# Peptides against a protein of PDB entry 7BDX, part 2

Target 1, 212 residues: chain A of PDB entry 7BDX
Amino acid sequence: EMGAAACTLLWGVSSSEEVVKAILGGDKALKFFSITGQTMESFVKSLDGDVQELDSDESQFVFALAGIVTNVAAIACGREFLVNSSRVLLDTILQLLGDLKPGQCTKLKVLMLMSLYNVSINLKGLKYISESPGFIPLLWWLLSDPDAEVCLHVLRLVQSVVLEPEVFSKSASEFRSSLPLQRILAMSKSRNPRLQTAAQELLEDLRTLEHN

## One batch from the design tools (peptide; aimed at target 1 A76 R79 L126)

Design b1_p8_2_s3 (made by RFdiffusion4, then SolubleMPNN; from b1_p8_2, 7 letters changed)
Fold by OpenDDE base, seed 1:
Structure b1_p8_2_s3 (fold): chain B 212 residues (1-212), chain C 212 residues (1-212), chain A 8 residues (1-8)
Amino acid sequence: as target 1 above (212 residues)
Amino acid sequence: as target 1 above (212 residues)
Amino acid sequence: SSPILTVD
């Protein structure tokens, strides 16, 4: 209980840029983010055995950790820190997104995808995650999820790749050959307006790239 | 490990007034400080059985909790919150200071005494702690500690009582009858300059009150 | 792109 309560408060205050700077300016940041990845990995591995109640203190703790990573990645110096000094955490997030089944731990997937999206704002971050082994297959795996928020954040991450020529050119062959176009077209007809808009924008961005 | 790391980061960022306001402005504060007291109590109770290594994650976690309480009490709205909404935590801190032996958990005693000192800046806080059952005997028990930092913070808390006429007048009879004057006089001769000064100042404050 | 902030 107490660990989850402390971590949840840390998540809440991490919405401030000055708090993110304070977290990163201390000598504790490297240890914290190293253990964060290990804790998230341990939680995801524990799900295959016992139905951990989604409302458990352990679940809330892992949600707060993913929220903190997201809020750190929202800040320019936080992205630089994650990409330079916490690559193992980014690799862990990518791995855990692959290990989770469609419909499994939806809230955690959304938070992890939000963190990767924030990292993708930095060209160095976008390069790092997009050059990760299996990144393109992972995007399509995640886009198979029945959850609209999962799919929304996948589409936004795909858009970040597509809008960066230096990244897209390197993956363009694999991207074009594996693109689940029928799935994206189905999402552009979604009753969820956010998902619909994101799918339409991505389809427009893709059409623009085909003409260049 | 992860709980202690998160709590230690929360302690570090709680040195900001704006972070204290963010902690208290959320819906999580009451639960957090309730569990804080319980966690600190559980830790102190566990010490009578197994020699918990002072360098344990559990020790560091409890130090961070006591540090957070101290930093919250450093802010006017934080003192008001603790005195109005977290009295059980203050009662727990007073109880734990009584349960710890001289020389036992010195770092924790110092942090708890710092929190009580910050609470004593508020007249309502000073009234609350000074009207607690056994408060005067507790001060003298703590002043028997061989540690100079423990004794320093006890002397500062005694000074906060002595300098507030509305508080001191209510306890003056018990205070005068039980005052370990020989102990305070010994501290005024300490080689520790901070302890020496605090003991001299308190002796001057007491002499001023005897002439009035 | 605008960054995402998260809250509990």
Scores: peptide ipSAE 0.402, ipTM 0.880, DockQ to the pose 0.052
OpenDDE base, seeds 2, 3, 4, 5: peptide ipSAE 0.398, 0.398, 0.399, 0.397; ipTM 0.879, 0.880, 0.880, 0.880

Design b1_p8_2_s4 (made by RFdiffusion4, then SolubleMPNN; from b1_p8_2, 7 letters changed)
Fold by OpenDDE base, seed 1:
Structure b1_p8_2_s4 (fold): chain B 212 residues (1-212), chain C 212 residues (1-212), chain A 8 residues (1-8)
Amino acid sequence: as target 1 above (212 residues)
Amino acid sequence: as target 1 above (212 residues)
Amino acid sequence: MKPELLVD
């Protein structure tokens, strides 16, 4: 309980750039983000046994941790910190996104995808995550999720890759050969307007890249 | 571990007035400070059995919680919040200071006394804590501590009482009848310059009140 | 791209 309450408060205040700078300017940040990855991994491993209630203190704790990572990655110095000093956390997030089944732990997937999207705003971060083994298969695995918000955040991450010529050129062959075009086309017809728009924008960006 | 790391970061960033305002402006603050009191109480109760290493994750967690309370009480809106909305936490801190033996849990005593001192800057806070049952006996109990930093913070809290005519006038009879004058005089001869100065200033303030 | 800020 107390840990979840403290992490929730830390999450709320981490919406400030000054707070993110204060977190990262301290000597405690490395330890915090190291344990964050381990805690998230332990939580995901616990899901195979007991139906942990989504409203459990443990779930709220992990959601707050993912929220903190997202808010850190929202700031330029936070992205630089994550990519330079906390690569293991990024690798853990990518792994956990792969370990989670479609429809499983949807809220955590959304938060982790938001973190990765924020990291992808940094070209160095985008290069790092996109060069991770199995990144493209992972995107398509996640895009098979029945949840519209998961799919939305995957499409946004795919768009980050597509909009960066240096990143897209390196993986363009794998990307084109495995692209779930029918799934993206189905999403462009979604009743979820955010998912519909993101799928349509991505399809437009892909068409633009095919004609250049 | 993760809870201690999160609380340590929250402690560090709570040095900012803006962060304190953000903590208190949220709907999570009441729950956090309620659980804070319970967590501190549970920790102090655990000391009767196992020699919890002072460097344990649990100790660091409780120290960070006490640090957060101190930083909240350092700000005017934080003092107002504690006195209006978290009186149970103040009562818990007073109780725990009474439950701890001389020389026991010195670091926590210092942090809790710093919190109470910060609360005492608010006249409403000073009235609340000084009107608590056994407050004057508690001050003298704490002033019997072998630790110079504990004694320093007790003297500062006593000085807050002495400098406020409304508070001092209400308890002046009990204060004068139980004042450990010989102990304070001994502290005015301390090799610790901070303790020496605080004891000397208090003795000067007391003399001024006897001549008016 | 605009970063996502999360508030609880």
Scores: peptide ipSAE 0.083, ipTM 0.846, DockQ to the pose 0.052
OpenDDE base, seeds 2, 3, 4, 5: peptide ipSAE 0.072, 0.076, 0.043, 0.072; ipTM 0.843, 0.845, 0.843, 0.844

Design b1_p8_3 (made by RFdiffusion4)
Pose (drawn by RFdiffusion4):
Structure b1_p8_3 (pose): chain A 212 residues (1-212), chain B 210 residues (1-210), chain P 8 residues (1-8)
Amino acid sequence: as target 1 above (212 residues)
Amino acid sequence: EMGAAACTLLWGVSSSEEVVKAILGGDKALKFFSITGQTMESFVKSLDGDVQELDSDESQFVFALAGIVTNVAAIACGREFLVNSSRVLLDTILQLLGDLKPGQCTKLKVLMLMSLYNVSINLKGLKYISESPGFIPLLWWLLSDPDAEVCLHVLRLVQSVVLEPEVFSKSASEFRSSLPLQRILAMSKSRNPRLQTAAQELLEDLRTLE
Amino acid sequence: ATLEALNA
């Protein structure tokens, strides 16, 4: 209970750039981010499907962990620190997104997809994520999730890699072969404007790159 | 005059999340949200045989109080703090909406309905408002108001209550059937564009979940 | 370029 309360407080204060700089400056953050991935992996493996039932100081603990990772990666030196020091944590995030079934732990997936988008803002972070093993199959599969907030964060991540045609050129062929053009087109007609324009903007960039 | 000027200044700065977080600790020593409800209750009671006066120092004081409550509930931890600590203030807001006759204190009713919408974004806040005494009769009463802006914010609150699970097993199935569908339909053909669109949106949501 | 601007 005490462990989760401290992680929740740290999640609250981690929204500040001044606090994020202080976390990376203290010589204990490396251990914190290594054991964070282990705790997130342990939490996901412990779930035999079901849902989560807002597990008392268990789900709030991992949510605080993913929330901190997301708030750290939201700051320039935070996503810089993560791609240099905590590359194993990035591997764990990418692994746990594929390991989590559609509709299972939706809040955890959005927090994790938000952190991957934030890390992709860093040039090395974009390289590391896009060159990870089944990255493209993972993207199209996360789009098969019924939750609209998950689809929105997948499209924002796809748009981020698509916005760097150099990195996008390494993962060619499968971007044209396996892309769920129909699902992205359906998302360009959603009554949710943020999801609709995200898919509309991604479609504009996808059609423009195939011709230019 | 001085009290209203300081409250208006606080309403201006309360649009910041940093300021809202700073306000939530101050409620301990000076019961800001406890005495806010008393001041709002005292103001409406003082309008015995009369309606609003406006441009007054007293009118802008309560407007600033309701505006601050709204700007606090607009921040996630603000609406979380209100439903945990300031449930009495939420009771007062819901009570004063029913106590205010149609056409009386229109600006105050709109600001109050905005704060209830914001608190309803919080899961417990939605339960607390929808399970409050006389809540459905209050929605009907507020929709009988001639002012379009008040009707718009009632429809926005009703839309917020209609969306999300609320157990869904006839707990929300009866809430939808008990609404003034005729008045919502009349407002769907309204000459006020903002009101017409809110009633149209709500009608789509009522049909979608039928 | 876009990333450099966003990272700044």

Design b1_p8_3_s1 (made by RFdiffusion4, then SolubleMPNN; from b1_p8_3, 5 letters changed)
Fold by OpenDDE base, seed 1:
Structure b1_p8_3_s1 (fold): chain B 212 residues (1-212), chain C 212 residues (1-212), chain A 8 residues (1-8)
Amino acid sequence: as target 1 above (212 residues)
Amino acid sequence: as target 1 above (212 residues)
Amino acid sequence: SLLEKLFS
């Protein structure tokens, strides 16, 4: 309980850029983010089934950790830190997103996807995560999720790849050959306005790339 | 380990007034400080002897908690919060300071004394802690500590009482009857400059009060 | 296009 409470407070205050700088300017940041990855991994491995106790101390702890990573990645110096000094954490997040089934740990998936999206704002980060083994299959696996928020953040991450010619050109062949076009088209007709917009924008960006 | 790491980061960033305001402006502050008291109490109760593993995760966790309380109490709104909404935590700190033997958990004592000193800057806080049962005996118990830093912070807390006529007048009889004058005089001859100065200043303040 | 950063 105490650890989860402390981590929740840290998550809340980490929405400030100055707090992120203070976290990263300390000598404990590396250790913290190393243990973060291990803790998140241990949590996911301990899942005996698809049911998550959302209100458990353990769940709240892991959500706070994922939230902290997201908030750090929202800041330029935080992205630099994650991409340069905590690559193992990024690899862990990618692994966990692959290990979780559709509909499993939805809130955690959203937080982790938000963190990866923020990392993708940095070209170095985008290059790193997109060059991860199985990145494209992972995107499609995640896009099969029944949750609209999960799918939204996957589409945003896909858009980040598509908008960067240097990254997209390297994966374009695999991307085009495996693109779940029918699924994205279905999302462009969603009643969820955010999902609808994201799918529509991605389809427009893809059309633009096909004509060039 | 993870909880201790998170708490340590929270401690580090809590040195900022804006972070303290953010912690207190959240809806989780009350729960956090309630569990803080319980955690600190459980730690002290678990001590089987005078030896503290200073590098243990548990010790680091409790130190971070005490540090957070200190940093919160350093700010006006933090003192108001502690005095108005977390009195049980203050009572717990007073109890723990009484439960610990001279030379036991020195670093924790210093942090807790620093927090109480900061609380004493607020007249409401000073009134509250000084009206606690056994407060004067507790000061003398703590002043018997062999550690110069413990004694320094006790002398500062005593000075906070002596400098406030409304508080001192209520306890003046007990204070004068039990004052460890010889101990304070010995501290005024200490090789520790901070302890020497604090003892000398207190002796001067006491002399001023005797002549009025 | 400038990607919008996300906070949680």
Scores: peptide ipSAE 0.283, ipTM 0.859, DockQ to the pose 0.119
OpenDDE base, seeds 2, 3, 4, 5: peptide ipSAE 0.280, 0.280, 0.281, 0.278; ipTM 0.858, 0.859, 0.859, 0.859

Design b1_p8_3_s2 (made by RFdiffusion4, then SolubleMPNN; from b1_p8_3, 4 letters changed)
Fold by OpenDDE base, seed 1:
Structure b1_p8_3_s2 (fold): chain B 212 residues (1-212), chain C 212 residues (1-212), chain A 8 residues (1-8)
Amino acid sequence: as target 1 above (212 residues)
Amino acid sequence: as target 1 above (212 residues)
Amino acid sequence: SLLEKLFA
């Protein structure tokens, strides 16, 4: 309980760039993010057995951790830190996103996707995550999720790839061959305005790339 | 482990007034400080049985919690919060300081004393803690500690009382009747310059109060 | 890229 409360407070204050800088400027950041990955992984592994109530202290703890990672990645120095010093955490997040079933741990998926999206703002980060084995299949796996918010954040991550010519050119063949176009088209007709807009924008960006 | 790491980071960033304001401006602060008191109490109770290594994750966690309380109390809004909304935590800190033996949990004593000293900067806080049952006996109990840093912070807390006429006048009879003058005089001869100075200043303040 | 950063 106390750990969850502390992490929740840390999550809340991590919305500040100054706090992120303070977290990263300390000598404890590496250990924290190392354990963060392990804790998230342990939590996801525990889901196969006991229906951990979504409102459990454990769940809240992991959500706070994912929130902290997201907020760190929202800042330039945070992205640089994650890509240079915490690659294992990024690998863990990618792995966990693959291990979770559609509709499972939706909130955690959203937070992890938000963190990856923020990392993708850095070209070095985008290169790293997009060059991870199975990244494209993972995107399509995640895009099969019934949750509109999960799908929204997947589309944003896909857009990050599409908007970077150097990254897109390297994976363009795999991307085009496996693109779930019908699914994205269906999302462009969603009643969720955010999802609709993101899908429409991605479709427009893809059309632009086909004509150039 | 993860809880200790998170609390350690929260402790580190709580040195900022803005972070303290963010902690207190959130709806999670009350729960956090409630659990903080309970966690500290549980830890101190656990010391009677197992020699918890001072470097244990549990110890580090409690030190971080005490550090957070100290940093919160260092800020005006933090003092106001503690005195208005977290009196139970202050009572817990006073109790734990009484429960700990001389030489036991020195680092925790120092942090808790620092927090009480910071609270004493607020007249309302000073009134609250000084009106707590057994406060004066507690000061003398703590002043019997073999640790110079513990004694230093006790002397500072005593000085806070002595410098406030309204507080001192209410407890002056008990204060004078139980004052460990010989102990304070011995401290004024300490090789520790901080302790020496604090003891000397207190003795000077006491002399001034006797002549007025 | 002019990607908007996200806060959690």
Scores: peptide ipSAE 0.323, ipTM 0.863, DockQ to the pose 0.157
OpenDDE base, seeds 2, 3, 4, 5: peptide ipSAE 0.318, 0.318, 0.321, 0.318; ipTM 0.862, 0.863, 0.862, 0.862

Design b1_p8_3_s3 (made by RFdiffusion4, then SolubleMPNN; from b1_p8_3, 5 letters changed)
Fold by OpenDDE base, seed 1:
Structure b1_p8_3_s3 (fold): chain B 212 residues (1-212), chain C 212 residues (1-212), chain A 8 residues (1-8)
Amino acid sequence: as target 1 above (212 residues)
Amino acid sequence: as target 1 above (212 residues)
Amino acid sequence: SLLEELFK
């Protein structure tokens, strides 16, 4: 309980760039983010056994950790730190997103996807995550999720790839061959306005790329 | 481990007034400080059994908690919060300082004493802690500690009482009757310059009060 | 342009 409370407060204050800089400027940051990955991994592995209540202290702790990563990744120096010094954490997030089943740990998926999206704002970050083995299949796996918000954040991440020519060119063949077009088209007709917009924008961007 | 790491980072960033304000501005602050007291109490109670290694994760966690309280108490709004909304935590700190034996948990004692000193900067805080049952005996108990830094922070807290006429007048009789003058005189001759200075200043302040 | 997102 105390750990979860402390982590939740840290999450809350990490919304400040100055706090993120303070977190990263300390000698303890590297260890913290290393343990973060391990903790998140352990949590996800524990889900196969006892149905951990979504509102458990452990769940809140992991949500706070994912939130901290998201907030760090929202800052330029934070992205640089993650890509340079905490690649294992990024790998862990990608792995966990693959390990989770559709409809499983939706809130955690959203947070992790938001963190990856923030990392993708930097070309260096985008290159790193997109060059991960199985990245494209992972995107489509995640797009099979029944949750509209999961799908929203996947589409946003896909858009990050599509809007970066250098990255898109490397994966273009695989991307085009495996694109779940019917699913994205269905999302463009969603009653969820955010999902609808994201799907429409992505489809427009893809059409533009086909004509260039 | 993860909890200790998160708490340590929170401690580090809490050195900023803006971070303290952010901690206190959230709806979770009250719960956090309530659990903080409980955690510190549980830790101190656990010391009677297995010699917890001073460098254990649990020790580091409790140090970070005490550090956070210290940093919160360093800020005016933080002191106001503690005195208004977290009196139980202050009571717990006072209790734990009494429960710990001379030479036991020196680092924790120092942090807790620093937090109380910071609270004592406000008249409201000083009144609250000085009106605690057994406060004067507690000060003398703590001054019996062999550690110079513990004694230093006790003397500083004593000075806070002495320099506030309204508070000193209430406790003056008990204070004068129980004052470990010989011990303070010995400290004024300490090889530790900080302790020496604190003891000398206190003795000077006491002399001034006797002449008024 | 990609916008940075904070999660509070």
Scores: peptide ipSAE 0.053, ipTM 0.847, DockQ to the pose 0.108
OpenDDE base, seeds 2, 3, 4, 5: peptide ipSAE 0.043, 0.043, 0.033, 0.044; ipTM 0.844, 0.845, 0.841, 0.845; seed 4 fails the geometry check

Design b1_p8_3_s4 (made by RFdiffusion4, then SolubleMPNN; from b1_p8_3, 5 letters changed)
Fold by OpenDDE base, seed 2:
Structure b1_p8_3_s4 (fold): chain B 212 residues (1-212), chain C 212 residues (1-212), chain A 8 residues (1-8)
Amino acid sequence: as target 1 above (212 residues)
Amino acid sequence: as target 1 above (212 residues)
Amino acid sequence: SLLEKLFK
């Protein structure tokens, strides 16, 4: 209980840029983010396929960790740190997103996807995650989730790839051949306004790329 | 390990006034400080009398908790919060300082004494802790510690009482009758310059009070 | 379009 409370407070205060800088300016950041990846991995490996998110101290603790990574990745120096010094954590997040089934650990998926999206704001970060083995199949696996928020953050990450010519050109052939167009079209008709808008914008961006 | 790392980061960033305000402005502060007291109490109760500070994750975690309390108490709104809303934690710190033997958990004692000293900067805080049952005997118990840093922070807390006429007048009779004068005189001759100075200043303050 | 940063 105490660990979850402390980590939750750290998550809350990490919404400040100055707090992120203070975390990264210390000599403890490397070890902290290394253990973060291991802890998240241990949690996901402990999940039975049919067990939904437990309202447990452990789940709250892992949510707070994922939230901290997200908030760090929202800051320029935080993205640089993650891409330069914590690549193992990025690899772990990509792996864990692949290990989770549709509908499993929805809130954790959202936080991890938000962190990857923030990393993708940097060209170096986008290159790193998009060149990871199985990245495109992973996107479509995640887009099969029944949760609208998971799908929203997947579409945002897909858009981040599509909007960067240097990255998209390298994966364009695989991307076009495997694109779940019917799924994205269905999302463009969603009752969820945020999901609807994200799907429409992505479809417009894709149409623009086919004409160039 | 992860809990200790998270709490240590929270301790580090809590040196900022804005971070303390952010912690206290949230709805989680009350629960956090309640569990803090319980966790510290559980740790101290688990100590065998002969076991020195273990270089363990648990000890590092408790040090970080005590450090957070100290940093909160260094800020005006933090002192107000502790005195108004977390009196149980103050009572716990006073109790734990009494439960520890001379030379036991030196670093933890220092942090707890620093937090009490910071609380004593507010008249309301000083009144609360000085009116606690057994407060004066506790000061002399702590001053018997062989560690110079423990003794230094005890002397600073004693000085905080002596410098406030409204508080000192209520305890002056008991204070004068039980004052370990020979111990304080010995500290005024210490090889530790900080301890030497603190003992000399306290002796001067006490002499001034006897002439009024 | 500029990507918007996300906080949680």
Scores: peptide ipSAE 0.194, ipTM 0.863, DockQ to the pose 0.118
OpenDDE base, seeds 1, 3, 4, 5: peptide ipSAE 0.185, 0.152, 0.186, 0.184; ipTM 0.865, 0.862, 0.864, 0.864

Design b1_p8_4 (made by RFdiffusion4)
Pose (drawn by RFdiffusion4):
Structure b1_p8_4 (pose): chain A 212 residues (1-212), chain B 210 residues (1-210), chain P 8 residues (1-8)
Amino acid sequence: as target 1 above (212 residues)
Amino acid sequence: EMGAAACTLLWGVSSSEEVVKAILGGDKALKFFSITGQTMESFVKSLDGDVQELDSDESQFVFALAGIVTNVAAIACGREFLVNSSRVLLDTILQLLGDLKPGQCTKLKVLMLMSLYNVSINLKGLKYISESPGFIPLLWWLLSDPDAEVCLHVLRLVQSVVLEPEVFSKSASEFRSSLPLQRILAMSKSRNPRLQTAAQELLEDLRTLE
Amino acid sequence: AVLEALNA
């Protein structure tokens, strides 16, 4: 209970750039981010499906962990630190997104997809994520999630890699062969404007790159 | 005059999340949200045989109080703090909406309805408002107001209550059937565009979940 | 260039 309370407080203050700089400056953050991935992996493996039932100081603990990772990656030196020091944490995030079934732990998936988008803002972070093993199959599969907030964060991540045609050129062929053009087109007609324009903007960039 | 000027200044700065977080600790020593409800209750009671005066120092004081409550509830930890600590203030807001006759204190009713919408974004806040005494009769009473802006914010609150699970097993199935569908339909053909669109949106949501 | 701008 005490452990989760401290992680929740740290999640609250981690929204500040001054606090994020102080976390990376203290010589204990490396250990914190290594054991964070282990705790997130342990939490996901412990779930035999079901849902989560807002596990008392268990789910709030991992949510605080993913929330901290997201708030750290939201700061320039935070996403820089993560791609240099905590590459194993990035591997764990990408692994846990594929390991989590559609509809299972939706809040955890959005926090994790938000952190991957933030890390992709860093040039090395974009290279590391896009060059990870089943990255493209993971993207199209996360789009098969019924939750609209998960689809929105997948499209924002796809748009981020698509916005760097150099990195996008390494993962060619499968981007044209396996892309769920029909699902992205359906998302360009959603009544939710943020999801609708995210898919509309991604479609504009996808059609423009195939011709230019 | 001085009290209202300081409250208006606080309403201006309360649009910042940093300021809202700073306000939530101050409620301990000086019961800011406890005495806010008393001031709002005292103001409406003082309008015995009369309606609003406006441009007054007293009118802008309560407007600033309701505006501050709204700007606090607009921040996630603000609406979380209100539903945990300031449930009495939420009771006062819901009570004063019913106590205010139609056409009386229109600006105050809109600001109050905006704060309830914001608190309803919080899961516990939604339960607390929808399970409050006389809540459905209050929605009907507020929709009988001639002012379009008040009707718009009632429809926005009703839309917020209609969306999300609320157990969904006839707990929310009866809430939808008990609404003034005729008045919502009349407002869907309204000459006020903002009101017409809110009633249209709400009608789509009522039909979608039927 | 876009990433350099966003990272700044």

